Peptides against a protein of PDB entry 6B4J. Designs and how they scored, part 251

Target 1, 315 residues: chain A of PDB entry 6B4J
Amino acid sequence: DITMQWYQQLQDASMQCVLTFEGLTNSKDSQAKKIKMDLQKAATIPVSQISTIAGSKLKEIFDKIHSLLSGKPVQSGGRSVSVTLNPQGLDFVQYKLAEKFVKQGEEEVASHHEAAFPIAVVASGIWELHPRVGDLILAHLHKKCPYSVPFYPTFKEGMALEDYQRMLGYQVKDSKVEQQDNFLKRMSGMIRLYAAIIQLRWPYGNRQEIHPHGLNHGWRWLAQILNMEPLSDVTATLLFDFLEVCGNALMKQYQVQFWKMLILIKEDYFPRIEAITSSGQMGSFIRLKQFLEKCLQHKDIPVPKGFLTSSFWRS

## One batch from the design tools (peptide; made by RFdiffusion4, then SolubleMPNN)

Design b1_p28_7_s2 (from b1_p28_7, 14 letters changed)
Fold by OpenDDE base, seed 4:
Structure b1_p28_7_s2 (fold): chain B 315 residues (1-315), chain A 28 residues (1-28)
Amino acid sequence: as target 1 above (315 residues)
Amino acid sequence: KEREEKEKKEVEELLKKVEESLKKAKEE
């Protein structure tokens, strides 16, 4: 399976990255610990500062992240920080930065869907300049949300239930599995972030270049989902999330082909979702239903709420 | 132009695969 090979390749690359900077992370040296903490803060704090407030502030954040990844010194916590402070500094920063982007999907976007767009445009722009960060974003995303690949992890003989639950994306703490609503909320955030990344380009980059992970991957994702059996509650939730965020962009890009896909979803795939939907899961089902019906009726998919406008970039 | 044509073909192929898979699922 080509999809699974791609998944595994990204996971292997991520694991290799971790091994590369293990010396920095496991060091007992006080200076190394300080450098690690400074680099971690320099990588993650700017991402946490991403907001919908002003385009100018977003540009500053982008420039800071790019500078850090380029080996330039940046100010963080009142200190000058550079990846050159340690031979493993760049790998560590790339990994932590990528992890933080995915965490923002998991946490911030999960709670505030509109936050997907400013986070995604920065992530996309950084990915364009630093492909390794993009690969690591995918690796982190795929590990936390296998539905972003998409695939359904399989239970293997001898596997602990908790480990399988974790593979499915559930958090398990103190032998307690995460509640379904919280799980879906986190998965939704990550899918929404991904759906935003694949459609957004950093406006101050070279627009003539190809998107490093563009809308073709969105089409692939949809195709793969539709070729899979629906999963109760999960498929309805994430399909809605994905289409709400990137459906307009897909419509514009693929036009008639997109509408054929949407009709296929409504007429052929949606009944399969319905067949596995319990009375307690009707919320996600109804949302998807209403969305599909509205889009097909109006022959339009609305621009998602929070989409960055020209006025945002002039701010 | 050539890239756009390639992308269109890829999309068409993916759509066809989906249609075929869904058709099979209806027949089972």
Scores: peptide ipSAE 0.028, ipTM 0.641, DockQ to the pose 0.804; fails the geometry check
Fold by OpenDDE base, seed 5:
Structure b1_p28_7_s2 (fold): chain B 315 residues (1-315), chain A 28 residues (1-28)
Amino acid sequence: as target 1 above (315 residues)
Amino acid sequence: KEREEKEKKEVEELLKKVEESLKKAKEE
């Protein structure tokens, strides 16, 4: 399976990255520990500062992240920080930055769906300039949300139930599995972030270049989901999240082919979702139903709430 | 133009695979 091969390749690359900077992360030296913490803060704090408030502020954050990745010194916590402080500094920063973008999907976007767009446009712009960060974003995303690949992890003989639950994306702490609503909320945030990344370009970059991970991957994602058996509650939730965020962009890009896909979803795939939906899971199902019906009726997919406009970039 | 045509073809091929998969699922 080419999808699983791609998944495994990204995971292997991510693991290799961790091994590359293990000297920095495992050092007991006081100076190395300080450098590690400074680099970690420099990589992650700017991402946490991303907001929907002003385009000018977003540009400042982007410039800071790009400067750091370019080997330039940046101010962080009142200190001058550079990836050149350690030979493994760049690899470490790229990994932590990518991890932080995915965490913002998992946490911030999960709670505030509109936050997907400013985070995604920065991530897309950084990915364009720093492809390794993009690969690491995918690796982190795929690990936390296998449905972003997409695939459904399978139970293997000899596997502990808790490990299987973690593979499915659930958090398990003290032998207690995460509640379904919290799980779906986190997965939704990550899918929404991904759906935003694949459609957005940093407006101050070279727009003539091809998106490093563009809408063709959105089409691939939909195709793969539809080729899979639906998973109870999960498929209805994430399919809605994906279409709400990037459906308008896919409609504009693929036009007639997109509408054919949407009809197939409504007429052929949706009944399969219904067949596995329990009475307690009707919320996600109904939401998807209403969305599909509205879109097909109006022959339009609305621009998602929080989409960045020209007015945002002038602020 | 050539790239757009390639992308269009890829989309059509993926759509066909989905249709075939859905057809198979209905027959099972």
Scores: peptide ipSAE 0.027, ipTM 0.633, DockQ to the pose 0.763; fails the geometry check
Fold by OpenDDE base, seed 3:
Structure b1_p28_7_s2 (fold): chain B 315 residues (1-315), chain A 28 residues (1-28)
Amino acid sequence: as target 1 above (315 residues)
Amino acid sequence: KEREEKEKKEVEELLKKVEESLKKAKEE
């Protein structure tokens, strides 16, 4: 399976990255520890500062992240920080930066759906300039949300239930699995972030280049989902999230072919979702139903709330 | 099982046709 090979390749690359900077992370040297903490803060704080407030602020954040990844010194916590402070500094920063982008999907976007767009446009722009960060974003995303690949992890003989739950994307702490609503909320945030990344380009970059991970991956994702059996509650939730965020962009890009896909979703796939939906899970099902019916009736998918406009970039 | 497999195959065939159409559209 090409999809699973791609998944595994990204996970392997991520693991190799971790091994590469292990010397920095496991160092007992006080200076190395300070450098590690400074680099971690420099990589993650700018991402946490991303907001919907102003395009100018977003540009400043982007420039800071890009400068850091380019080996230039940046100010962080009142100190000058550079990836050149340690031979493993760049790998560490790329990994932590990618991890933080996915974490913002998991936390910030999960709670505030509109936050997907400013985070995604920065992530896309950084990915264009730093492909390794993009691969690591995918690796982190796929690990936390296998549905972003998409695939459904299978239980293997001898596997602990908790490990299987973690593979499915659940958080398990002290032998307690997270509640379904919290799980779906986190998964939704990550899918929405991904759906935003694949459609957005950094406006100050070289737009003549092809998007490093563009809408063709959105099409692939939909095709793959439709070729899979639906998972109770999860599929209805994430399919809605994905279509709400990138459906308009997919419609514009693929036009008639997209509508054929949407009809297929409504006529063939949606009944399969219905068949596995319990009475307690009707919320996600109904939401998807209403969305599909509205889109098909109007022959339009609305631009998602929070989509970045020209006015945002002038602020 | 057999019905589900048939439905899945039909979806796969339709998706393949859509993908082929998209490929052609990019080449034009």
Scores: peptide ipSAE 0.027, ipTM 0.579, DockQ to the pose 0.039
Fold by OpenDDE base, seed 2:
Formats: sequence, C-alpha cells, structure tokens
Structure b1_p28_7_s2 (fold): chain B 315 residues (1-315), chain A 28 residues (1-28)
Amino acid sequence: as target 1 above (315 residues)
Amino acid sequence: KEREEKEKKEVEELLKKVEESLKKAKEE
C-alpha cells in the first residue's frame, strides 16, 4: 500500500532525525545540556505565542522561527541562541519545532478550534521554506493520530493491549487508558490543524511556488476515509472536523467533483456510519448529519469560523 | 495549465475509485 509506505518513510525519517541529535540529547556535559535547553525553548516558545490577536505579531513569530532555522541568532529567554551552537542543533530544533506544532493541534486547537488557522498558516509558511520541518510535522502527526494518514492500526498477535491502544492514539498512563471523549478531542484538534495546513499559504511568501502539502492531500484523505470501513464515533467525529475546516476550500478547488464526493458521503457512506453508531454516540453522528444536510441543501460550505481575513493581516 | 489538468485527472481517478468501493460495499 502506497499510503503505508509513505507513513513508514516519514516515521523512519523521524527516527533517523532523533538518532542524529542523540549526542546532544544524551550529553552529560553541562554546556551541552544548556545549549539543548536554550534551543528547545527557542524552537517551542514562539509556537506557543501564536494567537489570533494581530497579523503583525504572527509575522514577528514567523520571522523568528525562520531566522532560527536559517542559522541566524535569535533572542530567547534573554539570551542569544543559534542552531550553530552545536553540530546537531539544526536537526534538534527542526524536530522540536515540528513536535510543538502537532502538540498545539493536540492541545490548543482541541480546546479552541479557531486556533487552528494562525498555527496552520505559520506551519505552512515554515514548511514551504524548510521542507524537513514539514516532513517531521507529518511524522509527529501520523504517530499521534493515525487517522490523519488515514489508517486504522491493526492488533497483532502477541501485542500488549496498552501498546495497541497507544498505536490507536490513546494515551495510556499507569495502565489506565484515556477516556474516549478526551481521545476524540485530541484527535479532533490534530485533524483540524491538518485540514487548515493543507489549505493555507503564508501571505508573505513566494505565491508562485506550489503548496508543499496542499489540497490534493485533502482530497486523498477523504478518498481514503471513504474506502475504509467506518469506525464507531471516530469516523463521524473526524470527518465532520475535516469538512468543517477545509470543506469550503475543497469546494472552491474541486467544484463539481467535490459535490459528487459529498453526495456519495451522504447517500452511501453516512448510512454505514449510522449502522455502527450506538445511542451514546449520537452527538457526533447528528452533528455530521446536520452539517451534510445543510451543505447539500444550500449548495455551499461556509468559510470556517476563525479563518484569517485581510483585516487580520492589516492588524 | 498542464499541472492543473493533471491534478484534475488525479482527482477524477480517485473519485472513481471511491465510487467503485462504495458500490461494492453496498452490494455486500
């Protein structure tokens, strides 16, 4: 399967990256530990500062991240920090930056759906300039949310239940599996972030360049989901999340083809979701139903709440 | 133009695969 090969390739690249900077992460040297911490802060703090407040602030954050990745010194925690402080500094920063973007999907976007857009536009812009960061974003995303690929991990004979639960994206702590509602909330955040990334371009970049991971991947994602058996509660939840965030963009891009796809979802795939939906899962089911019915009735998908406008970029 | 046409063709092929898959699933 080409999708699984792509998944594995990204995971291998991520593992290789970790091995590359292992010397920095495992160093017992006091100076190396200090450099590691400074680089980690420099990579992650700007991402945590991303907000919907002002476009000018978002540009400052972008410029800081880009400067760091370009080998320029940046101010972090009152210190001048550069990836040149250690031979493994760039690989480490790229990995930690990518990890932090996905973590913002998992945490911030999960709690505040509108946060997907400012995070995604920065991630997309950085990905355009630094393709390795983009690959690492996908690797982290796919590992935490296999549904972003999408695929359903399979239980193998002899596998521990906890390991299987982790492969499915559940957090398992002290032999306690995460509650389903918390799991779905985190998965929703990551899917929404992904759906935002594939449609957004950094407005100050070279617009003549092709999106490094654009809407064609959104179409692929939908096609793959529809070719899979629905998973109880998960499919209804994540399909809604994806369509709410990027459905308008897909509609504009693919037009008649998109509407044909949406009709197939409503008429052929949705009944299959219904058949596996229990009474306790009706919330996600009804939300998807109402969304599909409204979109088909109006022949329009609304622009998602929190979408960045021209007024945002002038602030 | 050529890239847009290629992308359009890829989308059409993916849509066809989905239609075929959904049809099979409905018949089972």
Scores: peptide ipSAE 0.027, ipTM 0.645, DockQ to the pose 0.818; fails the geometry check

Design b1_p28_7_s3 (from b1_p28_7, 13 letters changed)
Fold by OpenDDE base, seed 1:
Structure b1_p28_7_s3 (fold): chain B 315 residues (1-315), chain A 28 residues (1-28)
Amino acid sequence: as target 1 above (315 residues)
Amino acid sequence: SAEEEKELEEAEKLLEEVEKSLEEFKKK
């Protein structure tokens, strides 16, 4: 399976990255520990500062992240910080930055869906300039949300139930599995962030280059989901999240082909979702149904709420 | 563009694969 090979390649690259900076991570030296903490803060704090407030602030954050990744010194926590402070500094920062972007999907976007767009446009712009950060974003995303690949992890003989639950994307703490609603909320946030990344370009970059992971990957994701058996509650939730965020962009890009796909979802795939939906899971099912029916009736997919306008970039 | 045309052709192929997959499911 080509999709599973791609998944494995990204996971292997991510694992190799972790091994590369293990010396920095495992160092008992006080100076190395300080450098690690300073680099971690420099990589993650700017991402946490991303907001919908002003385009000018978003540009400042982007420039700071890009400067850090370019080996330039940046101010963080009142100190000058550079990836050149340690030979493993760049790999560590790239990994932690990518991890933080995915974490913002998991936490911030999960709670505030509109936050997907400012986070995604920065992530996309950084990915254009730093392809390795993009690969690491995918690796982190795929590990936390296998449905973003997409694939459904299978239980293997001899596997602990908790390990299987973790593979499915559930958090397990103190032998307690995460509640289904919290799980779906986190998965939704990550899928929404991904759906925003694949359609957004940084407006101040070289627009002559092709998007490093564009809408064609969104089309492939959708096709792959439709070729899989639906999962109870999960499939209805994530299809809605994906189509709400990137459906307008897919409609504009693929036109007649997009509408054919949407009809197939409504007429052929939706009954398969219905067949596995219990009475207690009707919320996600009804939401997807209403969305599809509205879009087909109006022959339009609305621009998602929180989409960045020209006025945002002038602020 | 030639790249855009290629992308649309790939999208059409994927759509056909989805159609076939869904038809096979209806026969089960």
Scores: peptide ipSAE 0.325, ipTM 0.852, DockQ to the pose 0.807
Fold by OpenDDE base, seed 2:
Structure b1_p28_7_s3 (fold): chain B 315 residues (1-315), chain A 28 residues (1-28)
Amino acid sequence: as target 1 above (315 residues)
Amino acid sequence: SAEEEKELEEAEKLLEEVEKSLEEFKKK
């Protein structure tokens, strides 16, 4: 399976990255610990500052992240910080930055869906300039949300139930599995972030270049989901999240082909979702149904709420 | 562009695969 090979390659690259900076992370030296903390803050704080307030502020954040990744000194916590402070500094920062983008999907976007767009446009722009950060974003995303690949992890003989639950993307703490609603909320946030990344370009970049992970990957994701058996509650939830965020962009890009796909979803795939939907899961099912019916009736998919306008970039 | 045309052709192939897959599911 080509998709599973790609998944594994990204996971292997991520693991190799961790091994590369292990010397920095495991150092007992006080100076190395200080450098690690400064680099971690420099990588993650700017991402946490991303907001929908002003395009100018978003540009400042982008420029700061790009400067850090380019080996330039940046101000963080009242200190001058550079990846050159340690030989493993760049690898560490790239990893932590990518991890933080995915974490913003998992936490911020999960709670505030509109936050997907400013986070995604920065992530996309950084990915264009720093491809390794993009690969690490995918690796972190795929590990936390296997449905973003997409694949459904399978239970293997001899596997502990908790390990299987973790593979499915559940948080398991003190032998307690995460509640389904919280799990779906986190998965939704990550899928929404991904759906935003694949359609957005940084407006101050070289627009003549191809998107490093564009809408063609979104089309592939959708095709792969539809080629899989639906999973109870999960498929209906994430399919809605994906289409709400990137459906308009897919419609514009693929036109007639997109509408054929949407008809197939409604007529052929939706009954399969219905067949596995329990009475307690009707919320996600009904939401998807209403969305599909509305889109097909109007022959349009609305621009998602929170989409960045020209007025945002002039602020 | 030639690249856009190629992307549309790839998308069409993936759509055909979805159609085939869904037809197989209807037979079950």
Scores: peptide ipSAE 0.327, ipTM 0.857, DockQ to the pose 0.798
Fold by OpenDDE base, seed 3:
Structure b1_p28_7_s3 (fold): chain B 315 residues (1-315), chain A 28 residues (1-28)
Amino acid sequence: as target 1 above (315 residues)
Amino acid sequence: SAEEEKELEEAEKLLEEVEKSLEEFKKK
């Protein structure tokens, strides 16, 4: 399977990245520990500062992240920090930055869906300039949310149940598995972030370049989901999340083909979702149903709430 | 552009694969 090969390649690249900076992470030297902490803060704090408030602030955050990745000194925690402070500094920062973007999907976007857009546009712009960060974003995303690939992890003989639950994307703490509602909320946040990344471009970049991971990957994601058996509650939830965020962009890009796909979802795939949906899971099912029916009736997909307008960039 | 045409062609191919997959599922 080409999709699984791609998944594995990204995971391998991520693992190799971890190995490259292991010296920095495992160092007992006090100076190395300080550098590690400073680099970690410099990589993650700017991402946590991303907000929907002003385009000017978003530009400042972007410029700071880009400067850090470019080997320039940046101010963090009242100190000058550079990836040049350690030979493994760049790899470490790229990894931690990518991890933080995915974590913002998992936490911030999960709680505030509109936060997907400012996070995604920064991530997309950084990815355009720093392809390795993009690959690491995918690797982190795929590991936390296998449905973003998409694939459904299978239980193998001899596997521990907790390990299987983790492979499915559940958090397991003290032998307690995460509740289904919290799990779906986190998965929704990550899918919404992904759906935003693939459609957004940094407005101050070179627009002549092709999006490094654009809407064609969204089309592939949708096609792959529809080629799989639906998973109870998960498929209905994430399909809705994806279409709500990037459906308008897909409609504009693929036009007649998009509507054919949407009809296939409604007529052929939706009954399969219904067949596996229990009475307790009808909420996600009904939400998807109503969305599809409304879109087909109006022959339009609405622009998602929180989509960044020209007025945002002038603020 | 030639790139846009290629992208649309790839999208059409993926759509056909979806149609085929869904037809196979109806037979089960």
Scores: peptide ipSAE 0.336, ipTM 0.862, DockQ to the pose 0.780
Fold by OpenDDE base, seed 5:
Structure b1_p28_7_s3 (fold): chain B 315 residues (1-315), chain A 28 residues (1-28)
Amino acid sequence: as target 1 above (315 residues)
Amino acid sequence: SAEEEKELEEAEKLLEEVEKSLEEFKKK
C-alpha cells in the first residue's frame, strides 16, 4: 500500500531525526542542557503565541521562527538563542517545532476550532521554506492521529491492549484509556489543523511556488477515507471536521468533481456509516448528514468560521 | 495550466476509484 509506505517513510525520517540530536538530548553537561532548554523554548513559545488577534503579530511570530530555523540568533527568555550553539541544534529545533504545531492542533484547535487557521498559515509558510519541518509535522500528526494518513490501526497478536489503544491515538495513563469524547475532540483538532494547512499559503511568501502539501493531498485523503470501511463514530466525526474546514476550498478547486464526490458520500457512503453507527453514536452521523444535506441543497459550502480575511492581514 | 489539468485528471481518477469501491460494496 503506497499510503502505508509513505506513512512508514515519514516515521522513519522522524526517528532518524531523534537519533541525530540524541547527543544534545542525553547530554549531562550543564551547558548542553541549558542550550537544549533554550532551543526548546525558542522553538515552541512562538507557536504558543499564535492567535487570531492581528496579522502583524502573526508575521512577527513567523519571522522569529524562520530566523531561528535559518541559523540567525533570536531572543527567547531574555537570551540570545541560535541553532548554531550546538551541532544538533537545527535538527532538534525542527523536530520540536513540528511537534508543537501538531500539539496546538491536539489542544488549542480541539478546544477552539477557529485557531486552526492562524496556526495552519504559519505552519504552511514555514513548510514552504523548511520542507523538513513539514515532513516532521506529518510524522507527528500521523503518529498521534493515524486517521490523518488515513489508516485504521489493527490489533496484532501478542500486542498489549494499551499499546493498541495508543496506536489508535488514545491517551493511556495509569492503565486508564482516554474517554471517547476527549479522544474524538483531540482527533478533530488535528484533522482541522491539517485541513487548514493544505489550503493556506503564507501571504508574504512566493505565491508562484506550488503548495508543498496542498489540496491535492486533501482530495487523496478524502478518496482514501471513502475507499475504506468506515470506523464507528470516528469516520463521521473526522469527515465532518475535514469538510467543514476545507470543503469550500475543495469545491473551488475541483468544482464538478467535488460535487460528484459529495453526492457519493451522501448516497453511497452514508449507508455504510449508518450500518456501523450505534444509537449512542448517532450524534456525529447526524451532524455530518445535516451538513452535507445543507451543502447539497444550497449548492455551496460556506467559508469556515475563523478563515483569515484580508482585514486580518491589514491588522 | 497543464499542471492544473493534470491535478484535475488525477482527481477524476481517484473519484472513479471511489465510485468503483462503493459499487463493489453495494454488491456485497
Scores: peptide ipSAE 0.329, ipTM 0.857, DockQ to the pose 0.788

